# Peptides against a protein of PDB entry 3H8D, part 210

Target 1, 122 residues: chain A of PDB entry 3H8D
Amino acid sequence: DMKRQQRFFRIPFIRPADQYKDPQNKKKGWWYAHFDGPWIARQMELHPDKPPILLVAGKDDMEMCELNLEETGLTRKRGAEILPRQFEEIWERCGGIQYLQSAIESRQARPTYATAMLQNLL

## One batch from the design tools (peptide; made by RFdiffusion4, then SolubleMPNN)

Design b2_p29_1_s4 (from b2_p29_1, 17 letters changed)
Fold by OpenDDE base, seed 3:
Structure b2_p29_1_s4 (fold): chain B 122 residues (1-122), chain C 122 residues (1-122), chain A 29 residues (1-29)
Amino acid sequence: as target 1 above (122 residues)
Amino acid sequence: as target 1 above (122 residues)
Amino acid sequence: KVPAEGYVELEGVEQPDSDLVLYEDLPRP
């Protein structure tokens, strides 16, 4: 677990309805992912007009990226990779600690680097 | 060793002689550092008009940052922290692999994450 | 799926550089 590479990614997005609008009218969202080795551990979405979406492996697999990291092409996408703190700062602000903790306590979370770190913190 | 956090930093710099020039006349250099835990393992400087400077812990201590990571303030400097690959790509282009290898072979290099990784690669 | 299904990806934003400093002010001897 501790030997797997932790990699974080961020992609800005817009709604399909905004794709042909002027830049000032394109409401930007942000998609975030944490990969623990080849597989996603956490996913997060910041939307311009709805609450953040928080997703954790095991609990939310149906709503998360099902591709391995290599299959996503994220490592080959310029500007997509971000520092751990750039993910964690937003994760914390969105209530990610509480969300992941609840998933662990309910036995819904798949063990990941994220679950291990949280369990060490608490 | 494998448990220590590997952190990488980059700072653009100018020469004192250029500080009062117009932006287009400020020849920018780039200072890079790799910290293996609290201590610097590698340092690199890209200068606009001289060869790159490569420095490795143990061999080049007298020319390297002697402050621990916290003392440098780098972790608190916005935009200073970079991804590992952003360092390694430049390190490789500057001949850093050969430089570090030679320092290991001459027994001048202090053991670091960088020396361990290189020894595993070769 | 990258990004989430039903959204259109935009170009990534590059991390900004740190502020320019004088060579003498770098963390060095």
Scores: peptide ipSAE 0.307, ipTM 0.698, DockQ to the pose 0.664
Fold by OpenDDE base, seed 2:
Structure b2_p29_1_s4 (fold): chain B 122 residues (1-122), chain C 122 residues (1-122), chain A 29 residues (1-29)
Amino acid sequence: as target 1 above (122 residues)
Amino acid sequence: as target 1 above (122 residues)
Amino acid sequence: KVPAEGYVELEGVEQPDSDLVLYEDLPRP
């Protein structure tokens, strides 16, 4: 159903090894999620010292959040929710369009809002 | 068309009399807008020294922004766009539900996403 | 887990507000 609410979230993280360091020595990563209704459609991780991780539903289910949106508590976490464009800009910059397209073409992607939008763009 | 993109914006403002004062002496107001596609559906103003102003399309057209969304430049103003809930929370707190309902009942409200959502809630 | 296992979550970063404008410069009639 295309009436499902699309919600986007971002959470900064640090490595466990940095948790006791001075703030300037904590290299931040960023976790991003796109929820298509209650279920995650896309996940993305920006790491300070390795390439971005891109994940799409169907293909990468085992590496993605398995909790539904309500179970994550993200909606109750102040500052976690972001605008669609704040997700999409990073997604695009990290090669997410190509990644999702490849997942669709390989028949690995589960149909989501994200797959539908990409198919409308092509 | 219920497929129109709903976009929400917030701009802090100061009074002309405060523009040359020290930052601590500038009393901020907040301007809010809900655009239903290209056209404004709701507008709201929080003033530091008077009651909130609530405006709905159809009823308050003469007091609301007459520019379409693109003409406003809001989409290009960094930090202006906000989440739906960031608008709705303030709208609700300021009595916006009752205000819009009254405008619908008096046949003053133009049909918008906002009127449709309220009618679905009732 | 949110974020992925093996990382420590930090406090969310709030989006900055837009720059202040004069009341007369708001998108209004």
Scores: peptide ipSAE 0.308, ipTM 0.699, DockQ to the pose 0.623
Fold by OpenDDE base, seed 1:
Structure b2_p29_1_s4 (fold): chain B 122 residues (1-122), chain C 122 residues (1-122), chain A 29 residues (1-29)
Amino acid sequence: as target 1 above (122 residues)
Amino acid sequence: as target 1 above (122 residues)
Amino acid sequence: KVPAEGYVELEGVEQPDSDLVLYEDLPRP
């Protein structure tokens, strides 16, 4: 059982309404994804003017990226891939541990590397 | 058997003789390390004016970092940690596959994640 | 979709390199 590769990505984004504004007036957000093999396990979005969005596979599938990792083109996007800790640090700060735990407890989370790691910590 | 964490690092370096030169005249090298858990598995050095140095655990222990990962302070050095592919791409370009293979065949290589990966590819 | 619909993707920012060190200060024996 070759353990699925864990890969993490981050993409900055702006709102469509801000795309033509001066750089100083563009409200930047950050999109993050954790892929457990070809499929997304966790997603989060940092927005400049609203609370962070946390999403976990199984629970939030309809709100998460449906594309497999290869289909996303993320692996070909320069600077998009980040270290695991760069994802986890933000995830932790946003309350991701509690969010994922709640999803596990409610039996909403699909088993992933992320759920397994949390279950090992608890 | 919690699989040892694979971590990769890169540090740019200059020679002592260049430290006081203008930035444009500093010949930059790059030091790379792969840690298989706490211990170094592979090291390489890109020098501006000599061939790359490739080092593998077991064979080149006397030329490699003897410090465990924590002792190196690399995990605390901002920008030092790199993605696996950022290491492997350079390793491949420098002939690291053949170098490690030769070390395995000669029974000089210490078993590491790197040796195991290569053995799975061959 | 990457990112989610309704947002415009910007170019990713690469992680900056670590600070330069002297060769003698590299982790080595």
Scores: peptide ipSAE 0.307, ipTM 0.699, DockQ to the pose 0.648
Fold by OpenDDE base, seed 5:
Structure b2_p29_1_s4 (fold): chain B 122 residues (1-122), chain C 122 residues (1-122), chain A 29 residues (1-29)
Amino acid sequence: as target 1 above (122 residues)
Amino acid sequence: as target 1 above (122 residues)
Amino acid sequence: KVPAEGYVELEGVEQPDSDLVLYEDLPRP
């Protein structure tokens, strides 16, 4: 249902190998998630030394968060929830529109709010 | 239409008399707005030394922002846009549910997303 | 786990407030 609540989250991360390094030597990444109701629709990871990872529901389920939103505890993490635009701006910059479009065209994407919005845009 | 985009904003403010005072002597207030599509549905002001001001569309139009969302420039003001819960938490704490309910019952409230949500809650 | 098990989560970053304005400069009549 397209009436489901859309919620977006961002969490900074570091590699385990950098855990005990000085702050200046910790390479920060960013984990992003879009939840369409209780389930993840899109996930994105910005790595400090790799290309961004884009993931969409249906296509990339095995690499995405399998927990429902409540199970993640994200709603209880201070500062984790972000505005839709804060997700979409990065998603667009990383080629997320093309990635999701290709997943739709190949019939790999699960229908979500994100797929519906993209089809309205195109 | 209940499909309109709901957007929430917050701006900290000071009184003109505090403009040139030291930061510790500036009493900060908070202005809040809920836009139901292009038009304001609810407004709230937290003053440092007064009761909160609650305003709802239809009832309080003469005291509320009359500009549409685009005209306000709020969408271009860094840090102004906030999550729905950041508005609602304060709204609830300030008696906003009762205020809006009374405005509905008196037939003073203009129908908005806020009035619809309240009627679903009650 | 969020993020994935191969990473260590850091403290979330809260959004900063907007700049202070004068009361008279708020979007109001």
Scores: peptide ipSAE 0.307, ipTM 0.699, DockQ to the pose 0.622

Design b2_p29_2_s1 (from b2_p29_2, 13 letters changed)
Fold by OpenDDE base, seed 4:
Structure b2_p29_2_s1 (fold): chain B 122 residues (1-122), chain C 122 residues (1-122), chain A 29 residues (1-29)
Amino acid sequence: as target 1 above (122 residues)
Amino acid sequence: as target 1 above (122 residues)
Amino acid sequence: SIDDWLESRGYVPLEPEDPPDPPLEVDPY
C-alpha cells in the first residue's frame, strides 16, 4: 500500500568474459530493481549487446531476484540506491509502461505499487 | 500529508572571498533542503569554518529559501537531488531531531512531514 | 547478497559510482 516505502537500486555489471579485459573493452550493463516494501516489484536490465530486459512481479518471478530487500544488502551498498526518477526514466524508455500494462491486462501481474500507479494513470 | 512528495537536495558552495582562489584554497560548504511538496520543510548548511546551521519551517522562515520547489530550479539541476537518507543522516548528526523537537514544543514549527514523522517517533 | 545473486546469474557486479557533485554555488550569506 501507500504505507510501504518505494526504493530503487541499480548495479553496473560486466560479463565474465570481459572480466580480465582492458577497461575500454569491458562493456558495462546495468541491473535495476524497484522494491515495494521488502519485495521486488520490477526488475530491469540494460545490456550492451542485446535488448533491455523488463520484468514485473507475478509474471516474471522466476527471472527476478528472489531475495527480500534486506537479504540483498542493497540498502547497505554505497551508491546502489537511486532516485525514483532515475529508474522510471529508463523504464519508460524501454517500454516498461506497455509491458506492465500487458501483464495487468493478461492477469499475470501481481498487484504492486507499480500496478496501482499505472492503473491510476489510465 | 502523505500524498505530498518528499524531495531532498544538496548543493556545494564556496564563500565569495574564495571565488577566485586556487582550488585547494576554496573551502566548500554544503547547502541542504527538504521539500514537503512544493514548500521547504527543513534547511541545513554545513560550513567549513563555523557550526552547522539548522532551519525548520515556521520558526526560521526568514532565513530559509522563500522560493517554492519549482522556482528554485533544483529539480532541473543535475546532481542536486539526493536520497532521503543522505539528508537525514547529516540532519541527525547535526542535532536536527532535537532542534525540530524544540521548535515543536515551543510552538514555533509549522506542521510538515518532518514534524509529523518526529511526533510519530516520540 | 545481491552480488552473489548476480554472479549466480552470470553477471560480474561492479561497484556503483557516486554521481558527480553539482556545480558550486557562491554562499548567499
Scores: peptide ipSAE 0.452, ipTM 0.775, DockQ to the pose 0.667
Fold by OpenDDE base, seed 2:
Structure b2_p29_2_s1 (fold): chain B 122 residues (1-122), chain C 122 residues (1-122), chain A 29 residues (1-29)
Amino acid sequence: as target 1 above (122 residues)
Amino acid sequence: as target 1 above (122 residues)
Amino acid sequence: SIDDWLESRGYVPLEPEDPPDPPLEVDPY
């Protein structure tokens, strides 16, 4: 299972209230996803005016994208796919390691590539 | 060994003769590299006015980058690293599969991730 | 699609931008 392909994506977004404003007044956010094979393992959201949102599979399923990778169309969206490091750099900066660790320790996290990698580092 | 990290890079370049010309007169080329761990496995060059150059480890060592990955500084060059598909798409378009296959069959190719992947497809 | 999903969550997805090219080099060959 850990032989599954790891793929990472990001989508920029704005708020509905900003969609008709001038470009300089559109505050951009970023949606991130880590897929372990066909299923999401981690999700992260950067907002311009509130704290980052970190989500891990098993714990936060109801807040995470429920679509499988193919259903998302992410692999076909030009520019959406990013390098692992582009995800991990932000994940770490936002406290993702601690968040995932806590989810594992509380037995809320679903086993994924992400949980396995973290457990190898501890 | 096949557990080594695969990393891909590209660098745009211009000809020495064009370096002092206006932007519209600078014909851009592209240099590509695939590293299997610390060592290059494949190299590819797109030139504006001549055929693509394809190079594979073992066969074309004397024409390929001799620096290990760390020595190249590619990992520290912003925007240089690309996704595997960004390399493979161009590689395939330029006839890279046939080139590598021929190198394997002639026993000129050094075993790499690239040779292993190709052999799994045949 | 992911765009529909994001919209359902109250976001307006934008099209991703391609990363900028690295600085030009001079061809040594």
Scores: peptide ipSAE 0.452, ipTM 0.773, DockQ to the pose 0.697
Fold by OpenDDE base, seed 3:
Structure b2_p29_2_s1 (fold): chain B 122 residues (1-122), chain C 122 residues (1-122), chain A 29 residues (1-29)
Amino acid sequence: as target 1 above (122 residues)
Amino acid sequence: as target 1 above (122 residues)
Amino acid sequence: SIDDWLESRGYVPLEPEDPPDPPLEVDPY
């Protein structure tokens, strides 16, 4: 139920081709995750050279992190955890509300804290 | 009740005497606050040249921020909001558990999320 | 780990940076 802890994380990344370039030439991306308890509810990827990727549990399971929160080690990774608003601000900017809404309407979304909040909002 | 949002903030500060000194000569302190809903539950101050100050609602109201969360402007101050653990780690290090426990035992503490959590822990 | 997972997807994870501190304020005391 919605008593589960909501935790948010982000990890910056670069492409393998940029690994050994100077810092200014490393095009940085951002991986975001929303965990509803031990399981991921939403995932988002910002890429420097392509549109953002939005993923929601139930619909996009194959593309989302399959590890539970403990298995990810995110809670132990310094600086990885972010505030809810730090996730939501980007999620909203990327059209996440519409994306999740569509997933709910198509019955593809797994019920999560995110789906519940959206259903309360609409 | 404990359904209230728990939000945590920190603000670095310098002494008035250090205002116009070079950055390396500014002794930085840290002001911390835990808000249980709109009202402060705990406050903590790290000073560069004196012991940390621990304050709990009910007992230390006169020394704590009297503004509600909205009045503080903390939610609008970039970088001020921190994760719960970022507060608790310092709180614990400074003896906050014992301090709050003593305030509860002496019936000086106002019931807050913090008092409830501590009572659950002990 | 998440790093391994990201690597398996063709990403090179970096260590997160600490956010900058908010502007200093003057101690009112």
Scores: peptide ipSAE 0.453, ipTM 0.774, DockQ to the pose 0.739
Fold by OpenDDE base, seed 1:
Structure b2_p29_2_s1 (fold): chain B 122 residues (1-122), chain C 122 residues (1-122), chain A 29 residues (1-29)
Amino acid sequence: as target 1 above (122 residues)
Amino acid sequence: as target 1 above (122 residues)
Amino acid sequence: SIDDWLESRGYVPLEPEDPPDPPLEVDPY
């Protein structure tokens, strides 16, 4: 449904092993989420020492945030919300287009704004 | 037209008289813009030493940015684009709802996404 | 909360930082 609001968020994180280290020794990762209305459509994780993780609704539900947007508290977390392009730029750089396309073609992707937009671009 | 993309921007500014002062002596203002598609719908200015300026399309065209969005270069200016709520929060705080409502009632406001949304809220 | 969720996944969430402001302009008015 194109009427659903698309909202994007990111949260920086560190590894538990780095939690009590000096700031310069904390390797930051980034957790990203695209919410299509109340439910997550895409999730992405940038790690300092391993490849990016790309996740799409339907295919990767078991690995994605199961909380609805309200339950996450993301909308109330200062600085967490980002512009669509801030998500998409990283998504594209990480091969997200191909990943989601493959999920659609294999009929694993749940229909979302993300799937609809991708199909409009192809 | 609800199909037009709504984009919001802000640019910090300093007074010409402060241009060559030390950073601590530069009083920052903030210029805000809401673009409804290619054309500006609302403009807002926070000044360090005078009341906020609120401007709406139709009523205040002579005081507002006359450039289309592409011509402004705002979309290419790093950090200039902001989330809708970042604009709206300040707009509301500055009395923007009442200002735009008055412009609509006086038939001075040009129909924009802003006018439509306001009428939906009333 | 998202923080709890991230922790459950083995991440330690940090507080987001605001993006830096764009370069200053001179007031054209």
Scores: peptide ipSAE 0.453, ipTM 0.775, DockQ to the pose 0.717

Design b2_p29_2_s2 (from b2_p29_2, 11 letters changed)
Fold by OpenDDE base, seed 2:
Structure b2_p29_2_s2 (fold): chain B 122 residues (1-122), chain C 122 residues (1-122), chain A 29 residues (1-29)
Amino acid sequence: as target 1 above (122 residues)
Amino acid sequence: as target 1 above (122 residues)
Amino acid sequence: SIDEYLESRGYVPLEPEDPPDPPLEVDPY
């Protein structure tokens, strides 16, 4: 049922080695998640000094967050939820469309709202 | 077509008389809008020193924003767009459910996503 | 929790911040 609610979240993070540095020396990364209903469909991780990590359900399940949406606590974390476009703009910039397309073509992607939307665009 | 995109916005405002006062003396209000596709469905205004204003399409057209979504420039105003829940939480707190229900019962409300959602709850 | 998952990835999660308010407008009413 693709009538499931689509919700998007992001969490800023730092590296363990930067925990005790001055604020100006803490290089922030960003963790992003797209949930299609209770389950994650896409995950994205931005780093200050290395390429972004893109993950899609089915293909990358072992690396992605294994918690359902409720178990994550994301819905209760103030400021974590973001608008769809805030996710999609970064996803596109990081090559997410091509990544998901390749996962679909290789038959590795699990069907989600994200795969459906992409297939509507192609 | 209730498959129209639902988008929500808020803008802080001050009174004209407060424009040139010190920041601590500028009492902020908040303007809220719910757009059902290109057209406004609900509007809400929070004031620092008077009751909130609630407006619904059909009933209050003459008081509501007359511009379509694109004409408002809201989609291009950084920080203006908000999550649905950020609107709904305030709407509920201000008595919006009862207000919209009364407008429906009096046959004054124009059918929108908002009216449809309410009718699903009742 | 999401924090525990992020830690398992080698990240130290921070508390997210609310987006800044848009610029003030003058009340048209």
Scores: peptide ipSAE 0.456, ipTM 0.774, DockQ to the pose 0.689
Fold by OpenDDE base, seed 4:
Structure b2_p29_2_s2 (fold): chain B 122 residues (1-122), chain C 122 residues (1-122), chain A 29 residues (1-29)
Amino acid sequence: as target 1 above (122 residues)
Amino acid sequence: as target 1 above (122 residues)
Amino acid sequence: SIDEYLESRGYVPLEPEDPPDPPLEVDPY
């Protein structure tokens, strides 16, 4: 529904093995989330040493964050919230359009703002 | 219209008289803008040495930026775009709700996303 | 919390950094 607020977040992370290394040896990853209202619609994880992970609601629920937006505390983390384009640019680069499209076609995707936007684009 | 994208921007500024002073003597202000689609809906200025300036479309057109969003170049300025809440929090602190309400009541405000939201709040 | 979730994924979350301010402008008014 167009009435639900779309909010986007990112959190930088490192691997457990790197947390005690020198700063230059800590390879950063990035965790991203798109919330369609209170519920996550898309999740994305960028890694320094492996391919991106793309996740979409319905298909990947078991791997995605199970917390609603309020429960995550993301809205209270300074600097965590990002602009829609800051998410979408990375999503597109990582093949997110194709991934979501495939999930829709296979009837695995739960309808969200993201699925609706893609369907309007095609 | 809910179909128009709402975008928010801020730019730090200094006074002309301060541009050649030492960094510690340059008092920063902050310029804010809310665009309802291509057109500005609200403008706000925080000054280091005078009260905030609040401006709303319709009432204050002559004092507001006359450029449409594309013409401003704001979308191409790194770090200029901000989240809606980053604008609204300051707007609220500066008495923006009352200011816009008064403009609506006096029939000076042009209908925008901002006026619609306020009318729904009241 | 999101931190706990990220840890469950095998990540150590870091604090987000605020983006830098855009370049200063001279007040045109």
Scores: peptide ipSAE 0.457, ipTM 0.777, DockQ to the pose 0.644
Fold by OpenDDE base, seed 3:
Structure b2_p29_2_s2 (fold): chain B 122 residues (1-122), chain C 122 residues (1-122), chain A 29 residues (1-29)
Amino acid sequence: as target 1 above (122 residues)
Amino acid sequence: as target 1 above (122 residues)
Amino acid sequence: SIDEYLESRGYVPLEPEDPPDPPLEVDPY
């Protein structure tokens, strides 16, 4: 239910080709996740040189992190957890509202906190 | 009620006497606040050279920030908002559980999210 | 772990950086 804890995380990453370059030449990406209780609700991947990847539970399960929150180790990774707004601001900027809305309308989205909030907003 | 948004903030501060000193000579303190909805529930101040100050709503109103959350401007101050655990870890370390518990027992504490959580824990 | 998942996506995870502190205030006391 909507009483589940909502937790948000991000992990910076680089591409394998950049891992041995000087810091200035490492193009950082950002991996984001929204967990609705133990299970991921939304995932987002920002890249320096290609469009963002938006993923929503139900529709994009095969691409999303399959680990539950405890299995990810995110709660134990210092600096990984972020505020809800730090996720939502990027999500909105990347067109996440439209993406999730489309997934709901097509009946592809699994009901989550995110789908509920969007349904309340529209 | 307990459906109110719980938000946590911290602000580093220096003493007036240090404001014109070199950075290395500025002794930083930390001001913390827990807001239960628009109203402060707990406040905490870490000082470099004296014991921490713990304040709880109801008991310490006259010493706590009297502004509601919107009035403080904290929500608009970049980097001020922190995760619940970032507050609670320090709160616990400073003896906040015992302090709040004592305030509840003496009927000095105003009921807040913090008092409710503590009552659930004990 | 999340690192293993990220690697499976072709990413090299980095350690998160702590956000900078907000600007210092002057203690009113």
Scores: peptide ipSAE 0.459, ipTM 0.775, DockQ to the pose 0.710
Fold by OpenDDE base, seed 5:
Structure b2_p29_2_s2 (fold): chain B 122 residues (1-122), chain C 122 residues (1-122), chain A 29 residues (1-29)
Amino acid sequence: as target 1 above (122 residues)
Amino acid sequence: as target 1 above (122 residues)
Amino acid sequence: SIDEYLESRGYVPLEPEDPPDPPLEVDPY
C-alpha cells in the first residue's frame, strides 16, 4: 500500500431551493471525498432526485474539489471524516469500481491509491 | 508504519445493576479497543463512577479482550468502529501515553503499532 | 474552504452529524 494517508470525508447538503423549507422537506444530498495524502483521489455526490455523480482524479480534475486537504478545512470539521468502508460501500453501490476501471483503461485516471487498489485486483 | 490495518472501536455500556432502570438513570460507560491487525493492541474503559482503565498488550493480556478482531464481531457492529483520532484523543486525556511508555520501559509491553508510534517520538 | 467549493457546485452545505452510538451493551466486567 501507499505511504500516504488515506482519508475520507462526507458533507451533507441541501439544494438552495430547500434552504428555507421545513426540515422534513429538505431533501438531503451527500458529498463524499477520498484524499490520497493532500490530494483528492475520488469524489462522489449523492442526490435525492438524480443519479450519483462519480469523479476520479485525472479524468475529472476540473469538476472535483481543487483544494488540497488542508485548504478544504475538512480535517477540522467535526463529523466530516468517515471510515474508508463508509466511503467504499457507497462507491461500490454507485458503480464506482466500473467508473474508475474505465478511467484507467482509457488512460484518463491519474495514478492514486484508488487506482493502485483496483489494479491489484486485476 | 506497520503494514497491518489499524482499527478502532467503541461500545457504550451500562452496569448490570442499571439494566432495568429508566434511561436517565443508566450511567453509560465506554469501552474502547485498538486492534493492530487481528490482535488487540490497546484497550480503554471509561466509567461514570471510577477512573479510566487503561490496558496495553503484553502487560495486560489477561484483562484485555481475548478474542481476535473477527471473533469480537466488532467489524459487523454498526457504529462501533471509530476513527483513530477518536480513540487517541481519549487515550491521551486518560494518560495513555504515560501508561504505554511505562510499559515499554519496564519491558512489559508487547511490540505493537502503538509501541512503535510512541518510540518514534522518543 | 470546502463550503465555498460546495456552494460553487450549487449545494448548501450542512454541518455533519456524528453517527449514532451503537446499541448499549452490558458491562462484562
Scores: peptide ipSAE 0.458, ipTM 0.776, DockQ to the pose 0.729

